Peptides against a protein of PDB entry 2XVC. Designs and how they scored, part 21

Target 1, 50 residues: chain A of PDB entry 2XVC
Amino acid sequence: ITERELLDYIVNNGGFLDIEHFSKVYGVEKQEVVKLLEALKNKGLIAVES

## One batch from the design tools (peptide; made by RFdiffusion4, then SolubleMPNN)

Design b2_p16_2_s3 (from b2_p16_2, 8 letters changed)
Fold by OpenDDE base, seed 2:
Structure b2_p16_2_s3 (fold): chain B 50 residues (1-50), chain A 16 residues (1-16)
Amino acid sequence: as target 1 above (50 residues)
Amino acid sequence: MILEDDVLKIKVTPKA
């Protein structure tokens, strides 16, 4: 999965992301999802809150 | 820094 694909998913999901769920459903390691989120955040494309 | 086990459920706000 690319940064753009993850961003599009998040937008289409109303801004909500369940990393555990996403990992299980899409077969992406949680570490990879977090890496992509960190990249998006560092590029100023998202803000993250839990 | 985003930590895997601390942010399993998050709200992501796309920025303009």
Scores: peptide ipSAE 0.251, ipTM 0.761, DockQ to the pose 0.445
Fold by OpenDDE base, seed 5:
Structure b2_p16_2_s3 (fold): chain B 50 residues (1-50), chain A 16 residues (1-16)
Amino acid sequence: as target 1 above (50 residues)
Amino acid sequence: MILEDDVLKIKVTPKA
């Protein structure tokens, strides 16, 4: 999965992301999802809150 | 910093 694909998913999902669920559904390691999120954040494309 | 064990469910806001 690419950064853009993850961003599109988040937007299409109303801004919500369940990393555990996403990992299971899409077969992506949680570490990889976090890596992509950090990249998006560092590029100023997203803000993250828990 | 986003940590694997700290962040499971998140709210993301797209920014311009």
Scores: peptide ipSAE 0.255, ipTM 0.726, DockQ to the pose 0.444
Fold by OpenDDE base, seed 4:
Structure b2_p16_2_s3 (fold): chain B 50 residues (1-50), chain A 16 residues (1-16)
Amino acid sequence: as target 1 above (50 residues)
Amino acid sequence: MILEDDVLKIKVTPKA
Protein backbone atom coordinates (compact mmCIF):
# COMPACT_ATOMS: atom_id res chain seq x y z
CA ILE B 1 0.00 0.00 0.00
CA THR B 2 1.18 3.51 -0.81
CA GLU B 3 0.98 6.67 1.28
CA ARG B 4 -1.67 8.04 -1.07
CA GLU B 5 -3.76 4.90 -0.80
CA LEU B 6 -3.63 5.02 2.98
CA LEU B 7 -4.54 8.70 3.00
CA ASP B 8 -7.49 8.04 0.71
CA TYR B 9 -8.66 5.25 2.99
CA ILE B 10 -8.49 7.52 6.04
CA VAL B 11 -10.49 10.24 4.30
CA ASN B 12 -13.08 7.78 3.05
CA ASN B 13 -13.35 6.28 6.53
CA GLY B 14 -14.23 9.59 8.15
CA GLY B 15 -10.76 10.14 9.52
CA PHE B 16 -10.79 7.02 11.64
CA LEU B 17 -8.20 4.28 11.43
CA ASP B 18 -8.20 1.02 13.35
CA ILE B 19 -4.68 -0.26 12.74
CA GLU B 20 -5.46 -3.75 14.00
CA HIS B 21 -8.51 -4.03 11.76
CA PHE B 22 -6.77 -2.46 8.77
CA SER B 23 -3.83 -4.80 9.11
CA LYS B 24 -6.07 -7.86 9.09
CA VAL B 25 -8.31 -6.73 6.25
CA TYR B 26 -5.67 -5.42 3.87
CA GLY B 27 -2.82 -7.71 4.80
CA VAL B 28 -0.49 -4.88 5.76
CA GLU B 29 1.72 -5.27 8.82
CA LYS B 30 0.97 -2.87 11.66
CA GLN B 31 4.54 -1.59 11.61
CA GLU B 32 4.15 -0.69 7.94
CA VAL B 33 0.94 1.20 8.63
CA VAL B 34 2.67 3.18 11.39
CA LYS B 35 5.57 3.89 9.05
CA LEU B 36 3.20 5.26 6.42
CA LEU B 37 1.38 7.37 9.01
CA GLU B 38 4.67 8.82 10.21
CA ALA B 39 5.55 9.73 6.64
CA LEU B 40 2.18 11.41 6.08
CA LYS B 41 2.54 13.30 9.36
CA ASN B 42 6.06 14.46 8.55
CA LYS B 43 4.84 15.73 5.19
CA GLY B 44 2.17 17.75 6.98
CA LEU B 45 -0.66 15.84 5.32
CA ILE B 46 -2.24 14.53 8.53
CA ALA B 47 -2.51 15.27 12.22
CA VAL B 48 -2.64 12.34 14.62
CA GLU B 49 -4.48 12.78 17.91
CA SER B 50 -2.95 9.78 19.64
CA MET A 1 6.81 10.02 17.01
CA ILE A 2 4.00 7.52 16.45
CA LEU A 3 4.58 4.33 18.40
CA GLU A 4 2.97 1.04 17.44
CA ASP A 5 2.14 0.30 21.08
CA ASP A 6 0.36 3.64 21.53
CA VAL A 7 -1.89 3.61 18.47
CA LEU A 8 -4.46 0.93 17.80
CA LYS A 9 -7.44 3.10 16.99
CA ILE A 10 -6.67 6.65 15.95
CA LYS A 11 -8.39 9.76 14.70
CA VAL A 12 -6.57 11.33 11.78
CA THR A 13 -7.21 14.81 10.47
CA PRO A 14 -6.26 15.27 6.82
CA LYS A 15 -4.65 18.58 5.97
CA ALA A 16 -4.96 20.45 2.69
Scores: peptide ipSAE 0.245, ipTM 0.759, DockQ to the pose 0.418
Fold by OpenDDE base, seed 1:
Structure b2_p16_2_s3 (fold): chain B 50 residues (1-50), chain A 16 residues (1-16)
Amino acid sequence: as target 1 above (50 residues)
Amino acid sequence: MILEDDVLKIKVTPKA
């Protein structure tokens, strides 16, 4: 999965992301999802609330 | 910094 694909998913999902669920459904390691989120955040494309 | 073990369900605000 790419950064853009993850971003699109988040947008289409109303801004919510269940990392555990996403990992299982899409076969992406949780570590990779977090890495992508960090990249998106650093690029100013998202704000992460947690 | 986002830590894997710290987050499961998160709220993300896309910026446009």
Scores: peptide ipSAE 0.241, ipTM 0.758, DockQ to the pose 0.423

Design b2_p16_2_s4 (from b2_p16_2, 5 letters changed)
Fold by OpenDDE base, seed 2:
Structure b2_p16_2_s4 (fold): chain B 50 residues (1-50), chain A 16 residues (1-16)
Amino acid sequence: as target 1 above (50 residues)
Amino acid sequence: MIKEDGKYKIKVTEKA
């Protein structure tokens, strides 16, 4: 999965991301999702809330 | 810190 694909998913899912759920549904390792999110955050492309 | 078991609300910035 690319950064752009993850961004598009986030937008299309109303901004909500459950990493465990995403991993199970799309077959992407949880650590890979976290890595992508950290990269996006560090680039200033996303703001993460919880 | 983003956690592997985390559930988040994410804002995509206009930079994206």
Scores: peptide ipSAE 0.801, ipTM 0.940, DockQ to the pose 0.910
Fold by OpenDDE base, seed 1:
Structure b2_p16_2_s4 (fold): chain B 50 residues (1-50), chain A 16 residues (1-16)
Amino acid sequence: as target 1 above (50 residues)
Amino acid sequence: MIKEDGKYKIKVTEKA
């Protein structure tokens, strides 16, 4: 999965991301999703709200 | 810190 694909998913899902769910649906390792999110955050492309 | 089992609300910035 690319960073752009993950960004598009986030937008299309109303900003909500359940990493466990995403991993199961798209077959992407959870650690890979986390890695991508950290990269996006560090680039200033996303803001993660908890 | 982003967790592997986390559920998040994420804002995509204008930079994206």
Scores: peptide ipSAE 0.801, ipTM 0.940, DockQ to the pose 0.906
Fold by OpenDDE base, seed 4:
Structure b2_p16_2_s4 (fold): chain B 50 residues (1-50), chain A 16 residues (1-16)
Amino acid sequence: as target 1 above (50 residues)
Amino acid sequence: MIKEDGKYKIKVTEKA
C-alpha cells in the first residue's frame, strides 16, 4: 500500500482508522500501517488523535 | 506514539 492510498482510505472512512481492522481487511501488516502513519505524520500530512 | 492496536481519529491536512 502507498501513502496516497492510505490517505485516501482515511478520508473515505471519515477519518477513522482501526489499525487491526484495516490490517485484516486489506492484508497489510500492522507494523507497516504504523510505519506509513508515522511517515505521514512526520511529513505534516496528517494529525492523529485517539 | 502510534500503536499497532490503536484506533484513531485522523485529520488529513491541507498539505496533503
Scores: peptide ipSAE 0.800, ipTM 0.940, DockQ to the pose 0.918
Fold by OpenDDE base, seed 5:
Structure b2_p16_2_s4 (fold): chain B 50 residues (1-50), chain A 16 residues (1-16)
Amino acid sequence: as target 1 above (50 residues)
Amino acid sequence: MIKEDGKYKIKVTEKA
């Protein structure tokens, strides 16, 4: 999955992301999702709230 | 810190 694809998913999913769920549905390893999110955050493209 | 078992609300910034 690309950063842009993940961004689009986040937008289309109302901003919600459950990493465990996403991993199961899309077959992407959880650590890979985390790495993508960290990259997006560090680039200033996303703000993460819990 | 983003965790592998985390559930998040994410805002996509205007920079994206």
Scores: peptide ipSAE 0.801, ipTM 0.940, DockQ to the pose 0.933

Design b2_p16_3_s1 (from b2_p16_3 with H4K H12K E13K)
Fold by OpenDDE base, seed 2:
Structure b2_p16_3_s1 (fold): chain B 50 residues (1-50), chain A 16 residues (1-16)
Amino acid sequence: as target 1 above (50 residues)
Amino acid sequence: SKLKIKVTEKGKKYLE
């Protein structure tokens, strides 16, 4: 999965992301999801609220 | 277990 795809998923999912669920459904390692989130955050594209 | 993520205006424009 790409950063763009993850960002699109987040938008289409109402801004919510369950890393465990996402990992299971899409077959992406949890650490990879976190890596992508960090990239998105560092680029100023997202902010993690809670 | 869900994270709430805010997509910034920059992020929204990125997807346009």
Scores: peptide ipSAE 0.761, ipTM 0.928, DockQ to the pose 0.860
Fold by OpenDDE base, seed 4:
Structure b2_p16_3_s1 (fold): chain B 50 residues (1-50), chain A 16 residues (1-16)
Amino acid sequence: as target 1 above (50 residues)
Amino acid sequence: SKLKIKVTEKGKKYLE
């Protein structure tokens, strides 16, 4: 999965992300999801609220 | 592992 695809998912999911659920559904390692989130955050595309 | 994410204006433009 790409950064764009993850960002698009977040938008279409109302801003919510369950990492464990996402990992299971999309077959992406949890650490990979975290890496993608960190990339998005570092690029100023997202902020983690809770 | 549940997160609430704010997509910034930059992020929104990125998807346009």
Scores: peptide ipSAE 0.761, ipTM 0.928, DockQ to the pose 0.917
Fold by OpenDDE base, seed 1:
Structure b2_p16_3_s1 (fold): chain B 50 residues (1-50), chain A 16 residues (1-16)
Amino acid sequence: as target 1 above (50 residues)
Amino acid sequence: SKLKIKVTEKGKKYLE
């Protein structure tokens, strides 16, 4: 999965992300999801609210 | 539990 694909998912999911659920559905390791989120955050594309 | 994520304007434009 790419950063773009994850960002697109977040947008289309109303800004919500369940890492455990996402990992299971898309077959992506949880730590990889976190890595992608951190990349998105560092690029100023997202802010994690809670 | 779910994370709540704000997509910035920069992020939105990135997807356009």
Scores: peptide ipSAE 0.761, ipTM 0.927, DockQ to the pose 0.868
Fold by OpenDDE base, seed 5:
Structure b2_p16_3_s1 (fold): chain B 50 residues (1-50), chain A 16 residues (1-16)
Amino acid sequence: as target 1 above (50 residues)
Amino acid sequence: SKLKIKVTEKGKKYLE
């Protein structure tokens, strides 16, 4: 999964992301999801609210 | 469990 795809997912999911759920459903390692989130955050594209 | 993520204006424009 790409950063763009993850960002698109987040938007389409109302801004919510369950890392464990996402990992299981999409077959992406949890650490990879976190890596992508960090990239999005560092690029100023997202902010984690809770 | 669920994280709440804010997509910034920059992020929104990125997807446009």
Scores: peptide ipSAE 0.760, ipTM 0.927, DockQ to the pose 0.869

Design b2_p16_3_s2 (from b2_p16_3 with H4K H12L E13K)
Fold by OpenDDE base, seed 4:
Structure b2_p16_3_s2 (fold): chain B 50 residues (1-50), chain A 16 residues (1-16)
Amino acid sequence: as target 1 above (50 residues)
Amino acid sequence: SKLKIKVTEKGLKYLE
C-alpha cells in the first residue's frame, strides 16, 4: 500500500484508523502501517490526535 | 491500536 492509499483510507474512514484491523484486512504489516503514518506526519499531511 | 487522525489542509490538497 502507498502513502496516498493510506491517506485516502483515513479520509474515507472519518479519520479513524485501527492499525490491528487494517493490518489484518489489507495484509500489511503493522510496522509498515506505522512507517507510512510517520511519513504522512513528517510531510505535514496528518496529525495524530489520539 | 485505534487512532484518531486529523488530515491537514495540505493532506486534503494532496488527494485533490
Scores: peptide ipSAE 0.770, ipTM 0.932, DockQ to the pose 0.916
Fold by OpenDDE base, seed 5:
Structure b2_p16_3_s2 (fold): chain B 50 residues (1-50), chain A 16 residues (1-16)
Amino acid sequence: as target 1 above (50 residues)
Amino acid sequence: SKLKIKVTEKGLKYLE
């Protein structure tokens, strides 16, 4: 999965992301999801609220 | 539990 794809998923999911659920459904390692989130955050594309 | 993530204006424009 790409950063763009994850960002699009987040938008289409109302801004919510369950990392464990996403990992299971899409077969992406949890740490990889976290790495993608970190990249999105560092690029100023997202902010984690809670 | 679910994380709540804010997509910034920059992020939204990125997806346009």
Scores: peptide ipSAE 0.768, ipTM 0.930, DockQ to the pose 0.851
Fold by OpenDDE base, seed 2:
Structure b2_p16_3_s2 (fold): chain B 50 residues (1-50), chain A 16 residues (1-16)
Amino acid sequence: as target 1 above (50 residues)
Amino acid sequence: SKLKIKVTEKGLKYLE
């Protein structure tokens, strides 16, 4: 999964992301999801609220 | 267990 794909997922999921659930459904390691989130955050594309 | 993510204006424009 790419940064763009994850960002698109977040938008289409109402801004919510369950890392555990996402990992199970899409077969992506939780560490990889976190890495992508950090990249998106560092690029100023997202902010984690809670 | 869900994270709430705010997509910035920059993020939204990125997807346009």
Scores: peptide ipSAE 0.769, ipTM 0.931, DockQ to the pose 0.852
Fold by OpenDDE base, seed 1:
Structure b2_p16_3_s2 (fold): chain B 50 residues (1-50), chain A 16 residues (1-16)
Amino acid sequence: as target 1 above (50 residues)
Amino acid sequence: SKLKIKVTEKGLKYLE
């Protein structure tokens, strides 16, 4: 999974992300999802609201 | 639980 793919998923999912669910569906470790989110945030591409 | 994430204008442009 790439940063772009995760960002695209978030957009298409109305901005919602369930890390546990995503991990199970896409076979991506939860730690990797968090790492990608941090990268997206640090690049100014997303902000976590809640 | 679900996270609510705001995609910035920069993020949207990145995907275009």
Scores: peptide ipSAE 0.769, ipTM 0.930, DockQ to the pose 0.869

Design b2_p16_3_s3 (from b2_p16_3 with H4K H12R E13K)
Fold by OpenDDE base, seed 5:
Structure b2_p16_3_s3 (fold): chain B 50 residues (1-50), chain A 16 residues (1-16)
Amino acid sequence: as target 1 above (50 residues)
Amino acid sequence: SKLKIKVTEKGRKYLE
């Protein structure tokens, strides 16, 4: 999954992301999801609220 | 549990 695809997923999911659930459903390693989130955050595209 | 993530205006524009 790309950063863009993850960002689009987050938007379409109301801004919520369950890393464990996402990992299981989409077959993406949890550490990879975290890496993508860090990239999105570092680019100023997201902020983690809770 | 679910993380709540805010998509910034920059993020929104990125997706346009």
Scores: peptide ipSAE 0.764, ipTM 0.929, DockQ to the pose 0.858
Fold by OpenDDE base, seed 2:
Structure b2_p16_3_s3 (fold): chain B 50 residues (1-50), chain A 16 residues (1-16)
Amino acid sequence: as target 1 above (50 residues)
Amino acid sequence: SKLKIKVTEKGRKYLE
């Protein structure tokens, strides 16, 4: 999965992301999801609210 | 267990 794809998923999911659920559904390692989130955050594309 | 993610304006424009 790419950063763009994850960002698009977040938007389409109402801004919510369950890392555990996402990992299970899409077969992506949790640490990979976190890595992508950190990249998105570092690029100023997202902020984690809660 | 869900994270709430705010997509910035930059993020929105990125997807457009």
Scores: peptide ipSAE 0.765, ipTM 0.929, DockQ to the pose 0.854
Fold by OpenDDE base, seed 4:
Structure b2_p16_3_s3 (fold): chain B 50 residues (1-50), chain A 16 residues (1-16)
Amino acid sequence: as target 1 above (50 residues)
Amino acid sequence: SKLKIKVTEKGRKYLE
């Protein structure tokens, strides 16, 4: 999955992301999801609220 | 592992 695809998922999911659930459904390692989130955050595209 | 994410205006424009 790409950064763009993850960002699109977050938008379409109302801003919510369950890393465990996402990992299981899409077959992406949890650490990879975190890596993508960090990239999105570092680019100023997202902020983690809770 | 459940997160609430704020998508910035920059993020929204990125997807446009």
Scores: peptide ipSAE 0.765, ipTM 0.930, DockQ to the pose 0.916
Fold by OpenDDE base, seed 1:
Structure b2_p16_3_s3 (fold): chain B 50 residues (1-50), chain A 16 residues (1-16)
Amino acid sequence: as target 1 above (50 residues)
Amino acid sequence: SKLKIKVTEKGRKYLE
């Protein structure tokens, strides 16, 4: 999965992300999801609120 | 539990 695809998912999911659920559904390791989130955050594309 | 993520204006423009 790409950063773009994850960002698109977040937008279309109302800004909510369940990492465990996402991992299971899309077959992406949880640590990879976190890595992608960190990249998005570092690029100023997202801010994690809670 | 779910994370709540704010997509910035930059993020939204990125997807356009």
Scores: peptide ipSAE 0.765, ipTM 0.929, DockQ to the pose 0.863

Design b2_p16_3_s4 (from b2_p16_3 with H4R H12L E13K)
Fold by OpenDDE base, seed 5:
Structure b2_p16_3_s4 (fold): chain B 50 residues (1-50), chain A 16 residues (1-16)
Amino acid sequence: as target 1 above (50 residues)
Amino acid sequence: SKLRIKVTEKGLKYLE
């Protein structure tokens, strides 16, 4: 999954992301999801509120 | 549990 795809997912999911759930459903390692989130955050595209 | 993610204006424009 790409950063763009994850960002699009977040938008379409109402701004919510369950890393455990996402990992299980899409077959992406939790560590990879976190890595993508960090990239999005570092690029100023998202902010984690919880 | 679910994380709440704020998509910034920059993020929204990125997806346009």
Scores: peptide ipSAE 0.771, ipTM 0.930, DockQ to the pose 0.885
Fold by OpenDDE base, seed 1:
Structure b2_p16_3_s4 (fold): chain B 50 residues (1-50), chain A 16 residues (1-16)
Amino acid sequence: as target 1 above (50 residues)
Amino acid sequence: SKLRIKVTEKGLKYLE
């Protein structure tokens, strides 16, 4: 999965992300999801609120 | 549990 695809998912999911659920559905390791989130955050594309 | 993520204006433009 790409950063763009994850960002698109977040937008279309109302800004919510369940990492465990996402990992199971899309077959992406949890640590990879976290890595992608960190990249998005560092690029100023998202902010994790809670 | 679910994370709450705010997509910035920059993020929205990125997807355009």
Scores: peptide ipSAE 0.771, ipTM 0.930, DockQ to the pose 0.868
Fold by OpenDDE base, seed 2:
Structure b2_p16_3_s4 (fold): chain B 50 residues (1-50), chain A 16 residues (1-16)
Amino acid sequence: as target 1 above (50 residues)
Amino acid sequence: SKLRIKVTEKGLKYLE
């Protein structure tokens, strides 16, 4: 999965992300999801609120 | 268990 695809997912999922659920459904390692989130955050595209 | 993610204006434009 790409950064763009993850960002698109977040938008279409109402701004919510369950890393465990996402990992299971899409077959992406939790560490990879976190890595992508960090990249999105570092680029100023997202902020993790809670 | 869900994270609440704020997508910035920059993020929204990125997807346009």
Scores: peptide ipSAE 0.772, ipTM 0.930, DockQ to the pose 0.854
Fold by OpenDDE base, seed 4:
Structure b2_p16_3_s4 (fold): chain B 50 residues (1-50), chain A 16 residues (1-16)
Amino acid sequence: as target 1 above (50 residues)
Amino acid sequence: SKLRIKVTEKGLKYLE
């Protein structure tokens, strides 16, 4: 999965992300999801609120 | 568990 695809998922999921659930559904390692989130955050595309 | 993510204006424009 790409950064763009993850960002699009977050938008279409109302801004919520369950990393455990996402990992299971999309077959992406949890650490990879975190890596993508960090990239999105570092690029100023998202902020993690809770 | 579940995270709440704010998508910035920059993020929204990125997806346009």
Scores: peptide ipSAE 0.771, ipTM 0.930, DockQ to the pose 0.891

Design b2_p16_4_s1 (from b2_p16_4 with H4K Y12L E16K)
Fold by OpenDDE base, seed 3:
Structure b2_p16_4_s1 (fold): chain B 50 residues (1-50), chain A 16 residues (1-16)
Amino acid sequence: as target 1 above (50 residues)
Amino acid sequence: MKLKIKVTEKGLEYLK
């Protein structure tokens, strides 16, 4: 999965992301999801609220 | 872990 795909998922999921659920459903390692989130954050594309 | 993410204006623009 790409940063763009993850960002799109987040938007379409109302901003909510369950990392464990996402990992299981999409077959992406949890650490990879976190890495993508960090990249998105560092690029100023997202902010983690809670 | 369940997160609530804010997509910034920059993020929304990125998806266009």
Scores: peptide ipSAE 0.777, ipTM 0.938, DockQ to the pose 0.915
Fold by OpenDDE base, seed 2:
Structure b2_p16_4_s1 (fold): chain B 50 residues (1-50), chain A 16 residues (1-16)
Amino acid sequence: as target 1 above (50 residues)
Amino acid sequence: MKLKIKVTEKGLEYLK
């Protein structure tokens, strides 16, 4: 999965992301999801609220 | 872990 795809998912999911659920559904390692989130955050595209 | 993510205006523009 790409950064763009993850960002698109987040938008279409109302801003919510369950890392465990996402990992299971999309077959992406949890560490990879976190890596992508960090990239998005570093680019100023997202902020983690809670 | 369940997260609430704020997508910035920059992020929204990125998807356009």
Scores: peptide ipSAE 0.777, ipTM 0.938, DockQ to the pose 0.914
Fold by OpenDDE base, seed 5:
Structure b2_p16_4_s1 (fold): chain B 50 residues (1-50), chain A 16 residues (1-16)
Amino acid sequence: as target 1 above (50 residues)
Amino acid sequence: MKLKIKVTEKGLEYLK
């Protein structure tokens, strides 16, 4: 999954992301999801609220 | 882990 795809998912999911659920459904390692989130955050595309 | 994420205006523009 790409950063763009993850960002699009987040938008379409109302800003909510369950890393455990996402990992199971899309077959992406949790560590990879976190890596992508960090990239998005570092690029100023997202901010983690809670 | 469940997260609430804000997509910034930059992020929204990125998706256009």
Scores: peptide ipSAE 0.777, ipTM 0.938, DockQ to the pose 0.913
Fold by OpenDDE base, seed 4:
Structure b2_p16_4_s1 (fold): chain B 50 residues (1-50), chain A 16 residues (1-16)
Amino acid sequence: as target 1 above (50 residues)
Amino acid sequence: MKLKIKVTEKGLEYLK
């Protein structure tokens, strides 16, 4: 999965992301999801609220 | 881990 695809998922999921659920559904390692989130954050595309 | 994420204006523009 790409950064763009993850960002699009977040938008279309109302800003909510369950890393455990996402990992299971999309077959992406949890650490890879976190890596993608860090990239999005560092690029100023997202901010984690809670 | 369940997260609430704000997508910034920059993020929204990126997806256009």
Scores: peptide ipSAE 0.776, ipTM 0.938, DockQ to the pose 0.915

Design b2_p16_4_s2 (from b2_p16_4 with H4R Y12L E16K)
Fold by OpenDDE base, seed 5:
Structure b2_p16_4_s2 (fold): chain B 50 residues (1-50), chain A 16 residues (1-16)
Amino acid sequence: as target 1 above (50 residues)
Amino acid sequence: MKLRIKVTEKGLEYLK
């Protein structure tokens, strides 16, 4: 999954992301999800609120 | 781990 695809998912999921759930459903390693989130954050595209 | 993510204005612009 690309950064863009993950960002689209987050938007369409109301801004919520369950890493465990996402990993299971989409077959993406949790570490990879975290890596993508960090990239999005570093680019100023997202902020993790909680 | 459940996270609440805020998509910034820049993020929304990026998706356009």
Scores: peptide ipSAE 0.782, ipTM 0.939, DockQ to the pose 0.918
Fold by OpenDDE base, seed 2:
Structure b2_p16_4_s2 (fold): chain B 50 residues (1-50), chain A 16 residues (1-16)
Amino acid sequence: as target 1 above (50 residues)
Amino acid sequence: MKLRIKVTEKGLEYLK
């Protein structure tokens, strides 16, 4: 999964992301999801609210 | 872990 794909998922999921659920459904390691989120955050594309 | 994420204007533009 790419940063773009994850960002698109977040938008289409109403800004909600369950890392555990996402990992199970998409077969992506939780650590990889976090890495992608960090990249998106560092690029100013997202902010984690809670 | 459940997260609430704000997508910035920059993020939305990125997807266009």
Scores: peptide ipSAE 0.781, ipTM 0.939, DockQ to the pose 0.927
Fold by OpenDDE base, seed 1:
Structure b2_p16_4_s2 (fold): chain B 50 residues (1-50), chain A 16 residues (1-16)
Amino acid sequence: as target 1 above (50 residues)
Amino acid sequence: MKLRIKVTEKGLEYLK
């Protein structure tokens, strides 16, 4: 999965992300999801609120 | 882990 694909998912999911659920559904390791989130955050594309 | 994420204006522009 790419950064763009993850960002698009977040937008389409109303800003909510369940890492465990996402990992299971899309077959992406949890640490990879976290890595992508960190990249998006560092680029100023997202902010993790809770 | 369940997260609430704010997509910034920059993020929205990125997707256009």
Scores: peptide ipSAE 0.781, ipTM 0.939, DockQ to the pose 0.919
Fold by OpenDDE base, seed 4:
Structure b2_p16_4_s2 (fold): chain B 50 residues (1-50), chain A 16 residues (1-16)
Amino acid sequence: as target 1 above (50 residues)
Amino acid sequence: MKLRIKVTEKGLEYLK
């Protein structure tokens, strides 16, 4: 999955992301999801609230 | 881990 695809997912999921669920459904390693989130955050595209 | 994410205006523009 790409950064763009993850961002699109977050938007369409109302800003909610369950990393465990996402990993299981999409077959992406949890550490990869975190890596993508960090990239999105560093680019100023997202902020983690809780 | 369950997260609440704020998508910035920059993020929304990125998807356009």
Scores: peptide ipSAE 0.781, ipTM 0.939, DockQ to the pose 0.926

Design b2_p16_5_s1 (from b2_p16_5 with H4K E16A)
Fold by OpenDDE base, seed 4:
Structure b2_p16_5_s1 (fold): chain B 50 residues (1-50), chain A 16 residues (1-16)
Amino acid sequence: as target 1 above (50 residues)
Amino acid sequence: MKLKIKVTEKGKEYLA
């Protein structure tokens, strides 16, 4: 999965992301999801609220 | 872990 695909998913899911659920559904390692989130955050594309 | 994420205006422009 790409950063763009993850960002698009977040938007279409109302800003909510369940890392455990996402990992199971899309077959992506949890650490990879976290890595992508960190990249998006560092680029100023997202902010984690809670 | 369940997260609530804010997509910034920059993020929206990125997807546009």
Scores: peptide ipSAE 0.768, ipTM 0.934, DockQ to the pose 0.918
Fold by OpenDDE base, seed 3:
Order: C-alpha cells, then sequence, then structure tokens
Structure b2_p16_5_s1 (fold): chain B 50 residues (1-50), chain A 16 residues (1-16)
C-alpha cells in the first residue's frame, strides 16, 4: 500500500482508522501502517486527533 | 488501535 492509498482510505472512511482492522483486511503489517501515517503526518497531509 | 485522523487541506489537495 502507498501513502496515497492510505490517505484515500482515511478520507473515504470518515477520518477513522482502526489499525488492527486495516491490517487484517488489507494484509498490511501494522508497523507499515504506522510508518505510512508518520509519513503523511510529516508531510502535513494529516493530523492525528485521537 | 482506533484513530481519528484529520485530513488537512493540503492532504485533500494532494488527493484531488
Amino acid sequence: as target 1 above (50 residues)
Amino acid sequence: MKLKIKVTEKGKEYLA
């Protein structure tokens, strides 16, 4: 999965992301999801609210 | 871990 794909998912999911769920459904390692989130955050594309 | 993510305007523009 790419940063763009994850960002798109987040948008289409109302901003909600369950890392555990996402990992299981899309076959992406949880650590990879976190890595992508960090990248998105560092690029100013997202902000974690809670 | 369930998160609530805010997509910034920059993020929205990125997807556009």
Scores: peptide ipSAE 0.770, ipTM 0.934, DockQ to the pose 0.911
Fold by OpenDDE base, seed 2:
Structure b2_p16_5_s1 (fold): chain B 50 residues (1-50), chain A 16 residues (1-16)
Amino acid sequence: as target 1 above (50 residues)
Amino acid sequence: MKLKIKVTEKGKEYLA
């Protein structure tokens, strides 16, 4: 999964992301999801609210 | 872990 794909998922999911659920559904390691989120955050594309 | 994420305007432009 790419940063773009994850960002698109977040938008289409109302801004919500359940890392555990996402990992199970898409077969992506939780660590990888976190890495992608950190990249998106560092690029100023997202901010984690809660 | 459930997160609520804000997509910035920069992020929205990125997807456009």
Scores: peptide ipSAE 0.768, ipTM 0.934, DockQ to the pose 0.915
Fold by OpenDDE base, seed 5:
Structure b2_p16_5_s1 (fold): chain B 50 residues (1-50), chain A 16 residues (1-16)
Amino acid sequence: as target 1 above (50 residues)
Amino acid sequence: MKLKIKVTEKGKEYLA
């Protein structure tokens, strides 16, 4: 999965992301999801609220 | 782990 795809997923999911669920459904390792999130955050594209 | 993510205006523009 790409950063863009993850960002699009987040938008379409109302801003919610369950890392465990996402990992299970899409077959992406949790560590990879976290790395993608960190990349998005570092680029100023997202902010983690909770 | 459930997260609530805010997509910034920059993020929205990125997807546009």
Scores: peptide ipSAE 0.769, ipTM 0.934, DockQ to the pose 0.914

